# Designs tried in a protein design run: peptides against a protein of PDB entry 5HOI. Part 51

Target 1, 351 residues: chain A of PDB entry 5HOI
Amino acid sequence: FRYMPFSPAGTPFGFTDRRYLTMNEVGYVSTVKNSEQYSITVSFFDVGRFREYHFEDLFGYDLCFLNEKGTLFGQSKTGQIQYRPHDSIHSNWTKIIPLQAGERITSVAATPVRVIVGTSLGYFRSFNQFGVPFAVEKTSPIVALTAQNYRVFSVHYSQFHGLSYSLSELGTSSKRYYKRECPLPMSLPNINSDMKKDANLDYYNFNPMGIKSLFFSSYGDPCIFGSDNTLLLLSKWRSPEESKWLPILDSNMEIWKMSGGKETTDIHVWPLALAYDTLNCILVKGKHIWPEFPLPLPSEMEIRMPVFVKSKLLEENKAILNKKNEIGADTEAEEGEEDKEIQIPVSMAAE

## One batch from the design tools (peptide; made by RFdiffusion4, then SolubleMPNN)

Design b1_p11_5_s4 (from b1_p11_5, 7 letters changed)
Fold by OpenDDE base, seed 3:
Structure b1_p11_5_s4 (fold): chain B 351 residues (1-351), chain A 11 residues (1-11)
Amino acid sequence: as target 1 above (351 residues)
Amino acid sequence: MPAKDKIAELL
């Protein structure tokens, strides 16, 4: 097995000189190879809120994480990281992460308050947004990271135990675990079935875990989208005994339904984010399962949240509304019909 | 845009 640099919704070069380093609901980061250097562009979907910017990359950044305040870059082999605020108010900063022989940075994540670096040896390094270190922890080998506010969702890989995940909160003085190296019920890419198409082999060589993306939902629930094109959401993660992964979307089945039952094997979902009950994604047609250039406009795919997720969201929304009312913000609550039993597709219903 | 409309364009 080879640890590869992972970034959320990052694409391979394929046969081109350009790729996406990362993309999410905020925007997309592209890199173009020019001889021994790269030109990086940070683009945004909300062009009214953000200004596109570019720079020359002399380091060959192969890791990226985009948030609303800045972009974190990393070089998997050298251990260099750079944070670039989107605004000109805050300075860029660069740091070298010390790596052992053969160690790689496998993933990076950044929020407006935290920077996280994960490695192939399982070093978990935390920083503030200014690159001041908090801690170094030794975990199982990290293959993917995402973060929202103070929370970190990490995916780990062991040759003996397969995939595991952790959910942690990075306070100022301590790391709290909600989940610590628990089994992740995600299928790995099947080399024998999927490699019948050269395009799948190219993607497998780029991303051996098949994790297309991972993110936190708008409600702060960890989400992961694997090679099976199923969106998994971690429900009840605050209650360790009640916590479960919910298959909230089979994207292949939803494409098939939306087509009216036509052949759709050349139509692919590329996940960006989960906002409320809607998967923000790029819909791709063709041989490659990833978006090419230019980037198509994002599409919104409604998810049929399991009733259990809907009830929790209603409780959290009621709690948010009650807090807003205590703060004197009149927001009219539309009474949504509580009682519609969401038919879970038979493939997601336990037999 | 709605995914349904985009799928209809891609078909």
Scores: peptide ipSAE 0.612, ipTM 0.965, DockQ to the pose 0.651
Fold by OpenDDE base, seed 2:
Structure b1_p11_5_s4 (fold): chain B 351 residues (1-351), chain A 11 residues (1-11)
Amino acid sequence: as target 1 above (351 residues)
Amino acid sequence: MPAKDKIAELL
């Protein structure tokens, strides 16, 4: 097995000179081969909030992570990383990650406050948004990373133990684990069934784990979308004993239903993000399971699972808080309530 | 855009 560079919703080149390095709800990063260099474009879905920009890449960045404040780039072999703020007021910074012989950066993630680098040897490196290092930790080999604020969702792979995941928080003083190298119940790509089509082999060579994307939901729940086109959400992660993966969407089944039961084997979901109760995705028709150029507009696929109950409970809790404030009850809102997991009442989880 | 409408365009 070879550890390949992973970026959320990144696409292979295939037979083209261009690919998406990453895409999510914020936008999409494309790269075009131009002889020995690459031209990178950072594009946004909200064209009113963000301005598209491009630059020449002389390093051949094969890792990317896009957030609302900037783009992190990485070169898997050289260990070079670059952070590019979207705002021209803030300076770009570049750093070389020290790699051992044969070590690769396998994934990078960036939030407005943290930069994370994961490697094929399981080195987990954390930085602030300015590239100041916090720590180096040795974990199982990292195959994928995503992050939201201070939280990091990492996927690990062992030849002996298969896939595992960690969920951690990168505070100012220490790393906290909510989950540490726990089994990840995601199906790996089935080489024997799926590789009969050349397009599936190309994708497998690009991404042997079949992780199309991973992200945090708008509620801060870790999500992963595998080769089986099932969206998994980690529920109750604050309670280690109650934490479970929920198959919140079979996207193939939902496409089939939405078509009225027609053959939809050429229609593919490319996941971007989970916003409330909707999977933001690119719907693709064709031989390739990934979007080509130009990128189609994102589509919203409703998820039928109890995550909709979390939005209602959040609105109800906000309405209760607002009513308490109007009643002049000097209940010191302990700053610690923001991190309480909204317990879905068992009665609402059964509907 | 709703996925249902996009699927109808793709069919």
Scores: peptide ipSAE 0.616, ipTM 0.967, DockQ to the pose 0.576
Fold by OpenDDE base, seed 5:
Structure b1_p11_5_s4 (fold): chain B 351 residues (1-351), chain A 11 residues (1-11)
Amino acid sequence: as target 1 above (351 residues)
Amino acid sequence: MPAKDKIAELL
């Protein structure tokens, strides 16, 4: 087994000189190979909010994470990372992550407040947005990372135990675990069934875990989209005993239904983000399961929210509406970190 | 764009 660099919704080069390093709801990062150099472009879906920018990459960045404030780049072999704010107010910074012999950076994540680096030896390195280090922790080998605000979702791989996940909060003083190396019930790519098509072999060599993307929902729930094209959401993660993975979308089944039951084996979902009850995705037709160039416009696919997740959403929406109605009165409400533990009312369990 | 409409374009 070989650890490969993972970035959310990153695409292989295939037979081309260009690929997407990452894409999400904010935008997409592309790289073009020019002899020994690369040209990187950071593009955005909201062209009114952000300006596209490009730069020459002399290092060959193979890791990327895009957020609303900047882009984190990484080179898996050299350990070089670079953070580039989207605005011109904040400076770019570069750092070398010390790697042991044969160690690679396998994933990077960045929020407006944290930078995270995960390695093939399971070194979890945390920084602030300015590249100031907080800690180094030794975990099981990291294969994927995503982050939202202070929260980190990490996927780990062991040859003996398969896939596991952690969910942690990176506070100012300490790391808190909500989940620590718990079993991840995601199917790995089936070499024998899926590799019958050469195009699937190229993708497997690029991403042997088959994780197309990894993100937090708009509600801060961890989401993973595997090679089986099923969207898994981690529900009730605040309660260690009640936490469970929910298959909230079979995207192949939804494409089949939306087609009127036609053969849709050449139509593929490429996941970007989960906003409320809608998967933001790129719909791709062709041999490759990933988007090529130019990037198609994103599409919105409705998910079947389980009733208990829908009730939580209705309560969160009521709480947001009540807060908006209270903020209509001129009082400076302090930023209270109310981790509101939503108690599910017992009455909706009977239909 | 709704995924249903995009799928109809791709069929």
Scores: peptide ipSAE 0.619, ipTM 0.967, DockQ to the pose 0.568
Fold by OpenDDE base, seed 1:
Structure b1_p11_5_s4 (fold): chain B 351 residues (1-351), chain A 11 residues (1-11)
Amino acid sequence: as target 1 above (351 residues)
Amino acid sequence: MPAKDKIAELL
């Protein structure tokens, strides 16, 4: 097994000189190889809110995380990281992360308030948005990171225990764990079955964990999208004893349904974000399971959330609406019909 | 764009 640099929804080069370093609901970061140099472009879906920018990359950044305020870059081998605000008001900053012999940065994440670096030796490094360090913690080897505000979702890998996850909050004074290296019930890519297609081998060599992306939902629930094309959501994570992973979308099944039951083995979901009950994704047709260039416009795939997740979301929305009403925003609440019985996917009906 | 409409374009 090799620890590879992971970025959310990052794509391999394949047979091209270009790839996506990362993409999410904010935008997409591309890199083009020109000899020993790279040209990086940071593009946005909301072209009215953000301006596309580019720069020359002399380091060969292979890690990226995009947020609404800036882009974090990392070089897995050298330990170089760079944060680039999208605005010209805030300065770029660079830092070298000290790496041991053979250590790699495996993932980076950035929020408007935190920068996180995870390594193949399980060093979890936290910084503020200006690159001032808070702490270094030793964990199990980190293979993926995402963050929202002060919260961090980390995926760990052990040769003995497989995949685990942590959910933590990086306060100003301390790190709180909601979950600490708990088993992650995600299937790893099956090398023997899936590697019969050259495109799958290339993707596996790029991403051996098969994690296409991980993100927080709009409600702040950790989400992960694996090689099985199932979207998992961590429900009830505030109550560690009640917390469970929910298969909220089988994307292969939803594509099949939306096609009218046609063969859709060449149509792939590339996940970006979960906003409410909608998976924002790129739909890809072809041999490669990842988007090529130019990037297609994002598509919205409705998720059939289990009824008990929908009810919790409705309660959270009512609580948000009540707080907005207490703040004096006249938004007429349309009482939409709450009681549409969401059929649980057939894969859960086999008990 | 709804995924259903995009799938119809891709079929």
Scores: peptide ipSAE 0.618, ipTM 0.966, DockQ to the pose 0.663

Design b1_p11_6_s1 (from b1_p11_6, 7 letters changed)
Fold by OpenDDE base, seed 4:
Structure b1_p11_6_s1 (fold): chain B 351 residues (1-351), chain A 11 residues (1-11)
Amino acid sequence: as target 1 above (351 residues)
Amino acid sequence: RDKELAELINS
């Protein structure tokens, strides 16, 4: 296993000179290779609230986290981090995170009040928004971080235990855990089945955990979107015994329903944020599961518990077709095409 | 919302 730098909804370069370092509900950060350096652009969806800005990156930042107050950058190998406020009132700051031999920064997160750095050795480093350190904690190896206000959602990986998660609050004096290295019921990418397409191999090499994004909902619930394209929400996390992951959206099921029951292999959901009952996302068309350039406009997808099983609907529709054929209705049984339009029950049709 | 999404998928 190789620890790779993770940023929420970050994209690989692929065969291009450009990629998204991160994207969320606030905006998107892109980087372009310019010979020996990079040009970074911080773009926003609300162009009335924020002004796009760019700068030359001499360090090759491969980690990014965007919030409403600034952008945190990190270099996974050197340990350099930079925070750039969007407002010119506050100064940029740079810090070097001390890394051991072979240690990498694997993820960074920033809120208006906290900066968090996670490493491949499981060093969890917390700072205020000005880069003043609070603490260093040793955890299981960190593979992903997100944060909202004082809360941190961390994903950990162990070769022995697979994926785990923590939910913590970074108060002024101490870290409180709501969840501490609990099992994360997310499927890892299947190397053998999915890697038949070069694009999937490129994405796996970029993100071997298949975590497309993780964020806090507008209600402050941890969310994660894996390679299975299922949005998981951590419900009831304030009650440790009642806490559970809810599969609140199967995006593949929703795409399948919207296609009239056709298997669409060229449409992909790229998650940005969960606002109330809607997944803010980019709908990606084409061969790549990630957005290319230019970035499409964000779309809203309503969250839906995956109650319906495609296989049952297929069996029911086959049974209806077989009954029609037995009744001598001149519905030519066109046998074979996987692309048969499945009549979705009206109760499953989106209003 | 789902119609706009379906139109965007089918476009």
Scores: peptide ipSAE 0.012, ipTM 0.635, DockQ to the pose 0.705
Fold by OpenDDE base, seed 3:
Structure b1_p11_6_s1 (fold): chain B 351 residues (1-351), chain A 11 residues (1-11)
Amino acid sequence: as target 1 above (351 residues)
Amino acid sequence: RDKELAELINS
């Protein structure tokens, strides 16, 4: 097994000199190889809110994470990272992550308040938005990262245990775990069935885990989209015993329905983000399962979430708070409106 | 939404 650099919704070069380093709901980052250099472009879907920018990359950045405030770049082999704010008021910064012999940066994530670097040896490095380090933690080998605000969703790989995940919060003083290296019930790519097409082999060589993307939903739930084209959402993650992965969308089944029940082998969902009850995605038509150039416009695909009655969620959260108070734990529950766990009801209507 | 998507799928 080879650890490859992972970025959310990143695409391979294939037979071209260009690829997407990352894409999400904010925009897309492309790189073009020009001799020994690369030209990177950071593009946005909301052209009224953000201005596209480009720069010459002398390092060959192969890791990227885009957020609403900036773009994080990384070079998996050298350990170089660069953060570029979208706003020119804030300065770019560059740092070298110390790597051991054979260690690679496997994933990077950035929020407006945190920068995270994960490695093939399981070094989890946290920084603020200015590149000031908080801590270094040793975990199982990290293969993917995403982050929202102070929360980090990490995917780990062990040859013995397969995929695991962690969900953590990077406060000012300490890291809190909601989940720590728990089993991730995601299927790995099946080399024997899927590798019959050269295009699938190229993608597997680029991304051997088959994780097309991972993100937090607009509600702050960890989401992952694997090679099986199923969107998994982690429900009830604040309740360790009640936490479960929900298959909230089978995108192959949705494409099949939208085609009127025809076998469509040339249409693929490329995940960007989960906004409320809709998967923001690129519909890819063609030989490759990933978007080529130019990037198609994003599409919205409705997910089969049970109707969250906002009133029931508020009542359940109050009931959980009241039960915690009855158990006599003087944990100052800061009633921050932001910490409302959206409990996805288990009744996925099996249609 | 489904109609535009179906048109894109069938184009």
Scores: peptide ipSAE 0.014, ipTM 0.636, DockQ to the pose 0.338; fails the geometry check
Fold by OpenDDE base, seed 1:
Structure b1_p11_6_s1 (fold): chain B 351 residues (1-351), chain A 11 residues (1-11)
Amino acid sequence: as target 1 above (351 residues)
Amino acid sequence: RDKELAELINS
């Protein structure tokens, strides 16, 4: 296992010279490799509110976090971070995070009021929006970070304990934990089953945890979207004993329903954000599970508890088809409809 | 259903 730099919804280069460093509901950050340099573009979905901007990156930023006020960049190996406000009135700032031998920045997050840096040795560094340090804490190795306002959702990895998470609030004087290194019930990518396709190996080498994204919902609940394409939401996190992860969307099941029950292996959900009861996402069509260039328009997908099992629906539909074929043996079975749309029961269609 | 889901998320 190697600690890789993680950014929310970041994509690999693959066979190209370009990738997305991060994307969310605000916009998307791309980088293009030009010899030994990089050109970074910060693009927005709301083109009326924000102006696209670009700059030359001499450092090779491999970490990014986008919010409504600015973009945080990081270089995992050198420890350099840069914050760039979207508004030109506010100055950019740069600093170097001191790293030990072999230490890497694994994730960065920024809100309008906080900057957070997590490392492969479990150093959690907090700053204000101007880069003034608050504290350094030693935790389990950090693999992913997101933040909203004063709250931080951190994912940790231990070789002995697997994935854990923390939920904390970064006040002015102290850090409060709502959750501290609690077990995270997310499935890790299975190298032996999933790596039969070269495209999955490239993605695994980029993101060995399979965390496509993590964010806070519009209600301020921690969300995580893993390699299983299930959206998990942390419910009741204010009550430590009542807190639970809810599988609020099986995106593979929703794609299967949207396709009329056809097996689609070329459509993928790429998560951006959870707004109310809808997952904002990119629908990716192709060989790669991540969006290519140009970026498609975001789509909305309604959240639904996965109550229905695809296998049971397939068995029920096979049983109905077999009964129809036993009754209809005298009508010419036209051979050609191998593409029989599995009728999704009307009760499972979105009313 | 969405209200029940929101209640389940908040409950």
Scores: peptide ipSAE 0.008, ipTM 0.477, DockQ to the pose 0.035; fails the geometry check
Fold by OpenDDE base, seed 5:
Structure b1_p11_6_s1 (fold): chain B 351 residues (1-351), chain A 11 residues (1-11)
Amino acid sequence: as target 1 above (351 residues)
Amino acid sequence: RDKELAELINS
């Protein structure tokens, strides 16, 4: 296992000279490799609210976090971080995070009020939006971070215990934990089944945890989207005893339903954000599970508890088809590979 | 459906 730099919805280079460093509901950050340099572009979905900007990156930033006020960049090996406000009124700042031998920055997060740096040795470093440090805490190794306002959702990895999560609030005087290194019931990438496709191996080498993204919902609930394409939401996190992970969307099931029950292996959901009852996402069509260039327009997908099992629906539909064929004995068996639209029960159709 | 999901998220 190798600790890789994680950014929310970041993409690998693949066979190209360009990738997305991060993307969310605000916009997308791309980097292009030009010889020994990189050119970074910060683009926005709301072009009326924000102006796209670019700059030359001499450091090779491999970590990024975008918010409504600015972009945080990081270099996983050198420990350099840079915060760039979107508004030119506010100054950019750069800082070096001290790293031990072999330590890497694994994730960075930024809100309008906090900057967070997590490392492969479990150093959790907190700053204000101006790069003034608050604290350094030692945790289990951090593999992913996101933050909203004063709240931080951190994902940790232990070789002995697997994935855990913390939910904390970074006040002015102290850190409060709502959850501290609790088990995270997220499925890890299955090396043996999924790696038969070269594109999945490239993505696994880029992101061995398979965390496509993590974010806070519009209601402030921690969300995570893993390699199984299931959106998990942490419900009731204010009540330690009542807190649970809810599988609020199986995106593979939703793609299957949207395709009329056809097995589509070329459509992929790339998560951006959860707003109310809709997952904001990129629908990716092609061999790669991640968006390429140009970026497709965002799509909305309604969140739904996966109450129905695809296998059971397929068995029920086969049983209905077999009963129809037993009644209709006399009509010619045209062996056509009829792409038989599975009748999705009306209760499962988007009413 | 949205009401049941909101009730499940809030319950």
Scores: peptide ipSAE 0.008, ipTM 0.476, DockQ to the pose 0.035; fails the geometry check

